# Peptides against a protein of PDB entry 7AL2, part 67

Target 1, 85 residues: chain A of PDB entry 7AL2
Amino acid sequence: YEIMLIRPKTIDDINYVVDQVLEESNPVILDLSFLEKESPANFKLAGEKIKQMRSNYGAEALLLSRCNDKNLIIIAPKGVSLVRK

## One batch from the design tools (peptide; made by RFdiffusion4, then SolubleMPNN)

Design b2_p22_8_s1 (from b2_p22_8, 13 letters changed)
Fold by OpenDDE base, seed 4:
Structure b2_p22_8_s1 (fold): chain B 85 residues (1-85), chain A 22 residues (1-22)
Amino acid sequence: as target 1 above (85 residues)
Amino acid sequence: SVEDYKKELESFGVEVPEDTPV
């Protein structure tokens, strides 16, 4: 698999993330800082998509860091475990 | 607030560790 890195700005970007996780089975490192600042509605939409991927498809999501104008979250498809040591 | 943010992320199913900068 590949690890995708994206800072989504549009609904199309959000849907791209969903496709990467569910269709391509690729982990995605998200920077949600743009949506958080510029589009509260799309920030919430992104969150709803994360919830759906977790609830319905067994994806995992983990906050990496929220600082220095970045909001980094990793989403892993089922079969790729996120492990903290 | 930071606390509101953490609760929102958790409502999305995002794990928010206690030691993660937010």
Scores: peptide ipSAE 0.749, ipTM 0.946, DockQ to the pose 0.788
Fold by OpenDDE base, seed 5:
Structure b2_p22_8_s1 (fold): chain B 85 residues (1-85), chain A 22 residues (1-22)
Amino acid sequence: as target 1 above (85 residues)
Amino acid sequence: SVEDYKKELESFGVEVPEDTPV
């Protein structure tokens, strides 16, 4: 698999994330800082998509950090385990 | 607030570790 990095700005970007996780089985490192600042509605939409991927497809999501103008979350498809040591 | 933010993320199913900078 590949690890995708994206700072989504549009609904199309959000749907791209969904496609990468569910269809391509690629982990995605998201920077949600743009949506958080510029579009509360799309920030919530992104969150709803994360919830759906987790609830319906067994994806995992983990906040990496929210600082320095970044809001980093990793989303892993079901076959990729996130492990904290 | 930070706490509201954390609660929102958790409602999305995002794990928010206690030691993670927010």
Scores: peptide ipSAE 0.747, ipTM 0.946, DockQ to the pose 0.769
Fold by OpenDDE base, seed 3:
Structure b2_p22_8_s1 (fold): chain B 85 residues (1-85), chain A 22 residues (1-22)
Amino acid sequence: as target 1 above (85 residues)
Amino acid sequence: SVEDYKKELESFGVEVPEDTPV
């Protein structure tokens, strides 16, 4: 698999994340800082998509850091485990 | 607030560890 890195700015970007996780089975490291600041509605939409991927498809999501103008979250598809040592 | 942010993220199914900067 590949690890995708993206800072979503549009609904198309959000749907790209969903496609990468569910269809391509690629983990995604995403920076939500743009949506958080510029589009609260799309920030919530991104969150709803994360919820659906977790609840319905067994994805995992983990906050990496929210600081210095970044809001970093990793989303792992089912079959790729996130392990904290 | 930070606490409201954590609650929102957790409602999205995002794990928010206690030691993670927010």
Scores: peptide ipSAE 0.746, ipTM 0.946, DockQ to the pose 0.794
Fold by OpenDDE base, seed 2:
Structure b2_p22_8_s1 (fold): chain B 85 residues (1-85), chain A 22 residues (1-22)
Amino acid sequence: as target 1 above (85 residues)
Amino acid sequence: SVEDYKKELESFGVEVPEDTPV
């Protein structure tokens, strides 16, 4: 698989993330800092999509860091384990 | 607030470790 890195700015970007996780089975490192600052509605939408992927498809999501104007979250598809040591 | 942010993230099912900078 590939690890995708994206800082989504639009609904199309959010849907791209969903496609990468669910259809391509690629982990995605998200920077939600743009949506958090510029579009609270789309930030919420992104979160709802994360919830759906977790609840319905067994995806896993982990906050990596929220600092230095970045809001980094990794989303892993079912079958890819996130391991903290 | 930071706590509100954590609660929102957790409502999305995002794991928020206690030692992660937020």
Scores: peptide ipSAE 0.747, ipTM 0.946, DockQ to the pose 0.759

Design b2_p22_8_s2 (from b2_p22_8, 12 letters changed)
Fold by OpenDDE base, seed 2:
Structure b2_p22_8_s2 (fold): chain B 85 residues (1-85), chain A 22 residues (1-22)
Amino acid sequence: as target 1 above (85 residues)
Amino acid sequence: SLEDYIKELESYGVEVPEDTPF
């Protein structure tokens, strides 16, 4: 698989993430800082998509880093384990 | 607040460790 890196800015970007996780089975490292700052509605939408992927498809999501200019989250499809030491 | 943000993420099913990897 490939590991995708994206800082989504639009609904199309959010749907791209969903496609990568669910259809391509690729983990995605997200920077949600743009949506958080510029579009509360789309930030909420992104969160709802994460919830759906987790609840309905067994994806995992993990916060990697949160600071003033970064909001990094990894989403892994079912079958790709996130292991923290 | 930070706690409010953490609760929001957790409501989406995002795991939030006490110490983030980065």
Scores: peptide ipSAE 0.581, ipTM 0.884, DockQ to the pose 0.673
Fold by OpenDDE base, seed 1:
Structure b2_p22_8_s2 (fold): chain B 85 residues (1-85), chain A 22 residues (1-22)
Amino acid sequence: as target 1 above (85 residues)
Amino acid sequence: SLEDYIKELESYGVEVPEDTPF
């Protein structure tokens, strides 16, 4: 698999993330800082998509970093385990 | 607040480590 990195800005970007996780089975490292700041609605949408991927497809999501300029979350498809040491 | 944001993420099923993420 590949690990995708994206800072989504649009609904298209959000759907791209969904495609990467569900169709391509690629983990995605997201920077949600843009959506958090610029579009509360799309931030909520992204969260809902994460919830759906987790609930319906066995994806996992983990917060990696949160600060003023970044909001990093990794989403892993089913079959790719996120393991903390 | 940060705590409120964490709760929001957790509501989406995002795991948040007990230790503050870097």
Scores: peptide ipSAE 0.579, ipTM 0.880, DockQ to the pose 0.766
Fold by OpenDDE base, seed 4:
Structure b2_p22_8_s2 (fold): chain B 85 residues (1-85), chain A 22 residues (1-22)
Amino acid sequence: as target 1 above (85 residues)
Amino acid sequence: SLEDYIKELESYGVEVPEDTPF
C-alpha cells in the first residue's frame, strides 16, 4: 500500500481521503490545520467522515501532533495496524 | 479550550494519546 499525505482544503479533498482509505486501502496522514482555521464546517465534515470510516469500516484514527501550524492525524484502514513503541 | 478540542476529536473516534509521538 501507499501512505498518502494531504492537507485538505476542500470537500473534494475530504472525499479524496475517504476514497484512499476505503477504496484503495491506503493510510492517510492528514494535516487538518487549514480546515480547522478556515472552515469549521468542513472540519466537522472531515470529522464525521472519520467517524464513519471508524464505525462502519474498522478504520483507526490517531492524533499525531497539534500545534499552531499543523494538526496531524493518521487514518489507517482496517488491516493496517498503528503501533506505538 | 484544548479540552473541548480533545473531546471533539474523540467524538469522531480519533484516539488522543497522553503523549503525542511528534
Scores: peptide ipSAE 0.582, ipTM 0.884, DockQ to the pose 0.642
Fold by OpenDDE base, seed 5:
Structure b2_p22_8_s2 (fold): chain B 85 residues (1-85), chain A 22 residues (1-22)
Amino acid sequence: as target 1 above (85 residues)
Amino acid sequence: SLEDYIKELESYGVEVPEDTPF
């Protein structure tokens, strides 16, 4: 698999993340700082998509960092384990 | 607040560790 890195700005970007996780089974490192600042509605939408991926498809989501204009979350599809050393 | 934001993330199923790796 591939690890995707994206800072989504549009609904199309959010749907791209969903497709990468659910259809391609690729982990995604997501920076939500743009949506958090520029579009509360799309930030909420992204969160709802994460919830759906976790609840219905067994994805995992982990906050990596929230500081210095970064809001980094990794989303792993079912079968890819997130391990903390 | 930070606490409110953490609660929001957790409501989406995002795990928020006590100490973030970064």
Scores: peptide ipSAE 0.582, ipTM 0.884, DockQ to the pose 0.680

Design b2_p22_8_s3 (from b2_p22_8, 8 letters changed)
Fold by OpenDDE base, seed 3:
Structure b2_p22_8_s3 (fold): chain B 85 residues (1-85), chain A 22 residues (1-22)
Amino acid sequence: as target 1 above (85 residues)
Amino acid sequence: SIEELKKEYESYGIEVPDDVPF
């Protein structure tokens, strides 16, 4: 698999993340800082998509880093385990 | 607040490790 890195800015970008996780089975490291600042509605949408991927498809999501201009999260599809040592 | 942010992440099923600073 590939690990995708993206800072989504549009709904198309959000759907790209969903496709990468569910259809391509690729982990995604995403920065939600743009959506959080520029579109609370799309930020909420992104969160709801993450919730759906977790609840319905067995994806995992983990916060990696948070500051004023960074909101870094990894999403792993079912079959790719996030392990903390 | 940090606690509210953690709850928001967790509401989306995003795990928040204790060692991640805000």
Scores: peptide ipSAE 0.655, ipTM 0.921, DockQ to the pose 0.836
Fold by OpenDDE base, seed 2:
Order: C-alpha cells, then sequence, then structure tokens
Structure b2_p22_8_s3 (fold): chain B 85 residues (1-85), chain A 22 residues (1-22)
C-alpha cells in the first residue's frame, strides 16, 4: 500500500481521503488545519466522514499532532494496525 | 478547553493519546 499525505481544502479532497482509505486501502496522514480555520462546515464534514469510516468499516484514526497551525491525524484502513510505542 | 477539544476528537472516533500536547 501507499501512505497518502494531504491537507484537504475542499469537499473533493475529503472524498479523496475516503476513497484512499476505503477503496484503495491506503493509510492517510491528513492535516485538517486548513478546514478548521477556513471552512467550519467542511471541517465538521471531514470529522463525520472519519466517524463513518471508523464505525462502518473498521478504520482507525489517531491524533498525531495538535498545535497552533497543525491538526495532523492518521487514518488507517481495516487491516493496517496502528501501534503505539 | 483542552478537555473539550479531546471530546470533539473522540466524538469522531479519533483516538487522542495522553501525551499529545494541545
Amino acid sequence: as target 1 above (85 residues)
Amino acid sequence: SIEELKKEYESYGIEVPDDVPF
């Protein structure tokens, strides 16, 4: 698989993340800082999509870093385990 | 607050490690 890196800015970007996780089975490291600041509606949508992927498809999501200008999350498809050391 | 942010992440099913700074 590939590890995708993206800072989504549009609904199309959000759907791209969903496709990468569910259709391509690729983990995605995403930075939600743009949506959080520029589009509260799409930020909420992104969160809802993450919830759906977790609840319905067994994806995992983990906060990697949160600071003033970063909101980094990794989403892993079912079968790719996130292991914390 | 930090606690509110953690709750927000968790509401979306995003795990928040205790050692991640906010």
Scores: peptide ipSAE 0.654, ipTM 0.921, DockQ to the pose 0.830
Fold by OpenDDE base, seed 4:
Structure b2_p22_8_s3 (fold): chain B 85 residues (1-85), chain A 22 residues (1-22)
Amino acid sequence: as target 1 above (85 residues)
Amino acid sequence: SIEELKKEYESYGIEVPDDVPF
């Protein structure tokens, strides 16, 4: 698999993340800071998509870093385990 | 607040480790 890195700015980007996780089974490290600042609606949508991937498809999501200009989350598809040591 | 942010993440199924600073 590949690990995708993206800072989504549009709904198309959000759907790209979904496709990477669910269709390609690629982990995604995503920065939600743009959406959080520029589009509360799309930020909420992104969160809802993450919830769906987690709840319905066995994905895992973990906050990596949060500050004023970063909102980094890793989303792992089913089959890729996130392990913290 | 930080507590509210954590709840928001968790509402989306995003795990928030204790050692991630806000």
Scores: peptide ipSAE 0.656, ipTM 0.921, DockQ to the pose 0.830
Fold by OpenDDE base, seed 5:
Structure b2_p22_8_s3 (fold): chain B 85 residues (1-85), chain A 22 residues (1-22)
Amino acid sequence: as target 1 above (85 residues)
Amino acid sequence: SIEELKKEYESYGIEVPDDVPF
């Protein structure tokens, strides 16, 4: 698999993340800082998509970093384990 | 608040480690 990095700005970007996790089985490092500031509606949509991937498809999501200009989350598909050392 | 932010993440199923600063 590949690890994808993206800072979504549009609904198309959000759907790209979903495709990467569910169809390609690729982990995604996601920066939600743009959506959080520029589109509360799409920020909420992104969160709902993450919830769906976790609840329905066994994905795992972990907050990596949170500050004023960063909202970094890793989403791993089922079968890819997130391990902290 | 920090507590509200953590609850927001958790509502989406996002794990929030204790060592991530807010």
Scores: peptide ipSAE 0.651, ipTM 0.920, DockQ to the pose 0.823

Design b2_p22_8_s4 (from b2_p22_8, 12 letters changed)
Fold by OpenDDE base, seed 4:
Structure b2_p22_8_s4 (fold): chain B 85 residues (1-85), chain A 22 residues (1-22)
Amino acid sequence: as target 1 above (85 residues)
Amino acid sequence: SLEDFIKELESYGVEVPEDTPF
């Protein structure tokens, strides 16, 4: 698989994340800082998509960092495990 | 607030560790 990195700015970007996780089975490292600052509606939408991927498809999501103007989350598709040491 | 932010993420099923890795 590939690991995708994206800082989504549009609904199209959000849907791209969904496609990468669900259709391509690629983990995505996601920076939500743009949406958090610029679009509360799309930030909520992104969160709802994460919830759906987790609840319905077994994806995992983990906050990596919330500092320095970053809001980094990794979303792993089912079959890719996130393991903390 | 940070607390509200964390609660929102958790409502989406995002795991928020007490000590983030980065």
Scores: peptide ipSAE 0.609, ipTM 0.891, DockQ to the pose 0.654
Fold by OpenDDE base, seed 1:
Order: C-alpha cells, then sequence, then structure tokens
Structure b2_p22_8_s4 (fold): chain B 85 residues (1-85), chain A 22 residues (1-22)
C-alpha cells in the first residue's frame, strides 16, 4: 500500500480520501485545518465520512496533532493497524 | 474550545490519545 497525504479543500478532495481508504486500501494522513477554518459544513462532512468508514468498513482514525495551523488525522483501512509504542 | 473540538472528533470515531500534541 501507499500512504497518502492530503489537505482537503473541496468535496472532491473528501471523496478522494474515501476512495483511497476504501477502494485503494491506502492509509491517508489528512490535514483538516483548511476545512475547519474555511468550511464548517465540509468539515462536518469529512467527519461524517470518517464515521461511515469506521462504522461500515472497519477503518480506524487517529488524531496525530492539532496545533500550528495543522489538524492532522490518520485514517487507516481495515487490515492496516495503527500501533503506538 | 479545545475540549469541544476533541468531543466533535470523537463523535466521528476519531481516537484522541492523551499524549496527542496540541
Amino acid sequence: as target 1 above (85 residues)
Amino acid sequence: SLEDFIKELESYGVEVPEDTPF
């Protein structure tokens, strides 16, 4: 698999994340800071998509950092484990 | 607030560990 990095700005970007996780089985590291600041509606949409991927497809999501204009979250598809030392 | 933000993320199923840097 590949690890994708993206700072989504549009609904198309959000759908790209969904495609990477569900269709490509690639973990995605997201910076949600743009959506958080510029579009509360799309931030909520992104959150709803994360919830759906977790609830329906066994994805995991983990907050990596929230500081310095970054809102970093990793989404891992089912079968890719997030392990903390 | 930060706490409200964390609660929002958790409502989407995002794990927020205690040692997450903010």
Scores: peptide ipSAE 0.606, ipTM 0.888, DockQ to the pose 0.869
Fold by OpenDDE base, seed 2:
Formats: sequence, structure tokens, C-alpha cells
Structure b2_p22_8_s4 (fold): chain B 85 residues (1-85), chain A 22 residues (1-22)
Amino acid sequence: as target 1 above (85 residues)
Amino acid sequence: SLEDFIKELESYGVEVPEDTPF
């Protein structure tokens, strides 16, 4: 698999993330800082998509960092384990 | 607030550890 890195800015970007996780089975490292600041509606949408991926498809989501104007979250598809030491 | 942010993320099922890796 590939690890995707993206700072989504549009609904298309959000749907790209969903596609990568669910269809391609690629983990995605997201920076949600743009949406958080510029589009509360799309930030909420992104969160709802994360919830759906977790609840319905067994994805995992983990906050990596909230500092330095970053809001980094990793989403892993089912079958890819997130291991924290 | 930070707490509000955490609660929002948790409502989406995002795991928020006490110590983030970065």
C-alpha cells in the first residue's frame, strides 16, 4: 500500500481521502487545519466521513498532532494496524 | 477550547491520546 499525505481544501479532497481509505486501502495522513480554519462546514463533513469510515468499515483514526498550526490525523483502513509505542 | 476540540474529534471516532506522537 501507499501512505497518502494531504491537506484537504475542498469536498473533492475529502472524497479523495475516502476513496483512498476505502477503495485503495491506503492509510492517509491528513492535515485538517485548512478546513478547520476556512470552512467549518467542510471540517464537519470531513469528521462525519471519518466517523462513517470507522463505524461502517472498521477504519481507525488517530490524532498525531495539534500544534504549529497543524491538525494532523492518520486514518488507517481495516487491516492496517496503527501501533503506538 | 482544547477540550471542545478533543470532544469534537472523539465524536467522530478519532482516538486522542494523552500524549500525541508529535
Scores: peptide ipSAE 0.609, ipTM 0.892, DockQ to the pose 0.694
Fold by OpenDDE base, seed 5:
Structure b2_p22_8_s4 (fold): chain B 85 residues (1-85), chain A 22 residues (1-22)
Amino acid sequence: as target 1 above (85 residues)
Amino acid sequence: SLEDFIKELESYGVEVPEDTPF
């Protein structure tokens, strides 16, 4: 698999994340700082998509950082484990 | 607030570790 890196700015970007996780089985490292600042509605939408991926498809989501003007989250599809060492 | 932010993320099923850098 590939690890995708994206800072979503649009609904199309949010849907791209969903496609990468569910259809391509690729982990995605997200920076949600743009949506958090510029669109509370789309930030909420992104969160709802994460919830759906976790609840319905067994994805995992982990907050990596909430500092330095970053809001970094990794989303891993089912079958890709996130391991802390 | 940070507390409200964490609660929102957790409501989406995002894991927030104790050692996450903030």
Scores: peptide ipSAE 0.610, ipTM 0.890, DockQ to the pose 0.827

## One batch from the design tools (peptide; made by RFdiffusion4, then SolubleMPNN)

Design b2_p23_1_s1 (from b2_p23_1, 15 letters changed)
Fold by OpenDDE base, seed 5:
Parts: sequence; structure tokens; C-alpha cells
Structure b2_p23_1_s1 (fold): chain B 85 residues (1-85), chain A 23 residues (1-23)
Amino acid sequence: as target 1 above (85 residues)
Amino acid sequence: MEDNTIVELDDEKLEEMVEEVLS
């Protein structure tokens, strides 16, 4: 698999993340800081999509780091486990 | 201080984050 990296800015970007996780089975590392600052509505949408992927498709999600200028998240498809040491 | 590094992003955490942004 590949690990995709993206800082979503649009709904299309959010849907791209969903497609990568669910259809391509690729983990995605994403930075939600743009949506958090510029589009609260789309930030909410992104959160809902993450919930759906976790609840309905067995995806895992971790908050890697959140600060004033970063909101880094990894989402892994069911076939890829995230292990913390 | 709050730990926002390498934590499970479950429904509760997601809802907290969204609430902060939309408040």
C-alpha cells in the first residue's frame, strides 16, 4: 500500500481521503488545520467522514498532533493496523 | 497540560474537536 499525505481544503479533498481509505486501502496522513481555520462546516464534515469510516468500515484513526497551526491525523484502513509503542 | 499527541481519535474526541471549532 501507499501512504497518502494531504492537507484538505475542499469537499473534493475530503472525498479523496475517503476514497483512498475505503477504495484504495491506503492509509492517509492528513492535516485538518486549513479546514479548521477556513471552513468549520467542512471541518465538521471531515469529522463525520472519519466517524463513518471507523464505525462502518473498521478504519482506525489517531490524532498525531494538534497545536495552533497543525491538526495531524492518520486514518488507516481495516487491513492496516496502527501500533503505538 | 492536555495531551494532544498520538491519541485515539474516537467519536468522543472528534466531537470535542468539532465543538471547539464550531463554538
Scores: peptide ipSAE 0.687, ipTM 0.901, DockQ to the pose 0.661
Fold by OpenDDE base, seed 3:
Parts: structure tokens; sequence; C-alpha cells
Structure b2_p23_1_s1 (fold): chain B 85 residues (1-85), chain A 23 residues (1-23)
């Protein structure tokens, strides 16, 4: 698999994340800071998509770092485990 | 709120984040 990196700016970008996790089985490291600042509505949508991937497809999600300038999250498909030490 | 700790993004955390942004 590949690890995808993206800072979503549009709904198409959000759907790209979903496609990478569910269809391509690729983990995604994403920065939601743009949506958080420029489109609260799409930020909410992104959150809903993450919930759906976790609830219905066994994806895992972790918050890596959140501040005024970044909101870094990793989402992994069911076949890739996220392990913390 | 600044959070630089690696934490699970469960439904509660996601809802908290969304609420902060939409408030």
Amino acid sequence: as target 1 above (85 residues)
Amino acid sequence: MEDNTIVELDDEKLEEMVEEVLS
C-alpha cells in the first residue's frame, strides 16, 4: 500500500480521501486546517465521512496534532493497524 | 484548544472538534 498525504480544500478532496481508504486500502495522513478555517460546513462533512469509515468499514483514525495552523489526522483502512507505544 | 498528543479520533472527539469549528 501507499501512504497518501493531502490537505483537503474541496468536497472532491474529501471524497478522494474516502476513495483512498475504502477502495484503494491506502492509509491517509490529512490536514483539515484549510477546511476548518475556510469551510466549516465541509469540515463537518469530513468528520462525518471519518465516522462512517470507522463505523461501517473498520477504519481507524488518530489525531496526530491540532493547533491554529494544522489539524493532522491519520486514517487507516481495516487491513492496516495503527499501533501506539 | 491545542492538542499535540496522539489520541484516538472516536465519535466523541470528532463531534467535539466539529462543535468547536461551528460555534
Scores: peptide ipSAE 0.687, ipTM 0.906, DockQ to the pose 0.812
Fold by OpenDDE base, seed 4:
Parts: sequence; C-alpha cells; structure tokens
Structure b2_p23_1_s1 (fold): chain B 85 residues (1-85), chain A 23 residues (1-23)
Amino acid sequence: as target 1 above (85 residues)
Amino acid sequence: MEDNTIVELDDEKLEEMVEEVLS
C-alpha cells in the first residue's frame, strides 16, 4: 500500500481521503488546518466522514499533532494497525 | 496541559474538536 498525504481544501479533497481509505486501502496522513480556519462547515463534514469510516468500515484514526498551524491526523484502513509504543 | 500529540480520535475527541471550531 501507499501512504497518502493531503491538506484538504475542498469537499472533493475530503472525498478523496474517503476513497483512499475505503477503496484503495491506503493510510492517509492529512492536515485539517485549512478547513479548520477557512471552512468550519467542511471541517465538521471531515469529522463526520472520519466517524463513519471508523464506525462502519473498521478504520482507525489518531491525532498526530495539533498546534498553531497544524491539525495532523492519520487514518488507517482496516487491516493496517496503528500501534502506540 | 492538554495532550494534542498521538491521541486516539474516537467519537468523543472528534466531537470536542468540532465543537471548538464551530464555537
């Protein structure tokens, strides 16, 4: 598999993340800082998509880092384990 | 200080983050 990196700016970008996780089975490292600042509505949508992937498809999600200009999250598809040591 | 590094994004944490942004 590949690890995809993206800073979503549009709904199409959010759907791209969903496709990568659910259809391509690729983990995605994403930065939600743009949506957080520029579109609270789409930030909420991104959160809803993450919930859906976790609840319905066994995806796993971690917050890697949240600070001034970053909101870094990793979403892993079912079958790719995220292990905290 | 709040832990914002390598934490699980369960429904509770996601809801907290969304609430902060929408406030």
Scores: peptide ipSAE 0.685, ipTM 0.901, DockQ to the pose 0.661
Fold by OpenDDE base, seed 2:
Structure b2_p23_1_s1 (fold): chain B 85 residues (1-85), chain A 23 residues (1-23)
Amino acid sequence: as target 1 above (85 residues)
Amino acid sequence: MEDNTIVELDDEKLEEMVEEVLS
């Protein structure tokens, strides 16, 4: 698999993340800081999509770091294990 | 200061983050 990196700015970008996780089975490292500042509505939408992927498809999600205009998250598809040591 | 590094992003944490942004 590949690890995709993206800072979503549009609904199309959010859907790209969903496609990468569910259709391509690629983990995605994403920065939600743009949506957080520029589109609270799309930030909420992104959160809902993450919940759906976790609840319905067995995806896992971690907050990597949230500080100083960063909101870094990793989402992994079912079958790619995220392990905390 | 709250540790925002490497935490599980479960429903509770997601809802907390969204609430902060929308409030």
Scores: peptide ipSAE 0.686, ipTM 0.901, DockQ to the pose 0.693

Design b2_p23_1_s2 (from b2_p23_1, 16 letters changed)
Fold by OpenDDE base, seed 4:
Structure b2_p23_1_s2 (fold): chain B 85 residues (1-85), chain A 23 residues (1-23)
Amino acid sequence: as target 1 above (85 residues)
Amino acid sequence: MEDNTIIELTDEILDEMVKEVLS
């Protein structure tokens, strides 16, 4: 698999993340800071998609770092485990 | 919230983040 990196800015970007995790089985490292600042509605949508992937498809998600400047998250598809040491 | 520690992104945390953004 590949690890995809993206800072989503549009709904298409959000759907891209979903496709990468569910269809391509690729982990995604994403920065939600743009949506958080520029589109609260799409930020909420992104959150809903993450919850759905975790609840319905066995995806795992970690918050890597959140501050005023960034909101870094990794989401991994079922079969790719995220282990914290 | 500000967190520099790697943590599980639970539904609760996501809801809190959304609440902060929408408030």
Scores: peptide ipSAE 0.723, ipTM 0.914, DockQ to the pose 0.768
Fold by OpenDDE base, seed 2:
Order: C-alpha cells, then sequence, then structure tokens
Structure b2_p23_1_s2 (fold): chain B 85 residues (1-85), chain A 23 residues (1-23)
C-alpha cells in the first residue's frame, strides 16, 4: 500500500480521502487546518466521514498533532494496524 | 481544547473540535 498525504481544501478532497481509505486501502495522513479555518461546514463534513469510516468500516484514526497552526490526523483502513508505543 | 499529540481520534474529540469551529 501507499501512505497518502493531503491537506484537504474542497469536498472533492474529502471524498478523495474516503476513496483512498475504503477503496484503495491506503492510510492517509491529512491536515485539516485549511478546512478548519476556511470552511467550517466542510470541516464538519470531514469529521462525519471519519466517524463513518471508523464506525462502519473498521478504520482507525489517530490525532497526531493538534495545535494553533496544524491539525494532523492519520486514518488507516481495517487491514493496517496503528500501534502506539 | 488543549493541544494533543498521538491520541485516539474518538467521536467525542471530533465533536468537540467541530463545536469549537462552529461556535
Amino acid sequence: as target 1 above (85 residues)
Amino acid sequence: MEDNTIIELTDEILDEMVKEVLS
């Protein structure tokens, strides 16, 4: 698999993340800081998609770093285990 | 919300983040 890196800016980008996780089985490291600042509605949508992937498809998600200038998250498909030491 | 590093992204945390953005 590949690890995808993206800073979503549009609904198309959000759907791209969903496709990468569910259809391509690729982990995605994403920065939600753009949506958080520029589109609260799409930020909410992104959050809903993450919850859906976790609840319905067995995806895992970790918050890597949340601070004033970034919002880094990793989402992994069911077959990829995220292990915290 | 307090700054966080390497934690499980639960529904609760996501909802809190959204609440902050939409408030």
Scores: peptide ipSAE 0.724, ipTM 0.914, DockQ to the pose 0.693
Fold by OpenDDE base, seed 3:
Structure b2_p23_1_s2 (fold): chain B 85 residues (1-85), chain A 23 residues (1-23)
Amino acid sequence: as target 1 above (85 residues)
Amino acid sequence: MEDNTIIELTDEILDEMVKEVLS
């Protein structure tokens, strides 16, 4: 698999993340800071998609860092475990 | 909310984040 890196700016970008996790089985490291600042509605949508992937498809998600200028998250598809040592 | 520690992104945390953004 590949690890995808993206800072979503549009709904298409959000759907791209979903496709990468669910269809391509690729982990995604994403920065939600743009949506958080520029589109609260799409930020909410992104959150809903993450919850759906976790609840319905066994995806795992971790918050890596959230501050004023970044909101870094990793989402891993089922079968790719995120392990903290 | 500001957190630089690696934590599970639970529904609760996501909802809190959204609430902050929409407030």
Scores: peptide ipSAE 0.724, ipTM 0.914, DockQ to the pose 0.762
Fold by OpenDDE base, seed 5:
Structure b2_p23_1_s2 (fold): chain B 85 residues (1-85), chain A 23 residues (1-23)
Amino acid sequence: as target 1 above (85 residues)
Amino acid sequence: MEDNTIIELTDEILDEMVKEVLS
């Protein structure tokens, strides 16, 4: 698999994340800071998508770092385990 | 204390984040 990195800015980007996790089985490291600042509605949408992937498809999501200028999350598909050292 | 910065992104946490953004 590949690890995808993206800072979503549009709904298309959000859907890209979903496709990567669910269809391609690729982990995605994403920065939600743009949506958080520029589009609260799409930030909410992204959150709903993450919840759906976790609840319905066995994806795992971790908050890596949240501060003033970043909101870093990793989402892994069911077949990829995230292990904390 | 143990650093718990890296945490599971639960529904509760996501909802709290959204609430903060929309407030």
Scores: peptide ipSAE 0.722, ipTM 0.915, DockQ to the pose 0.501

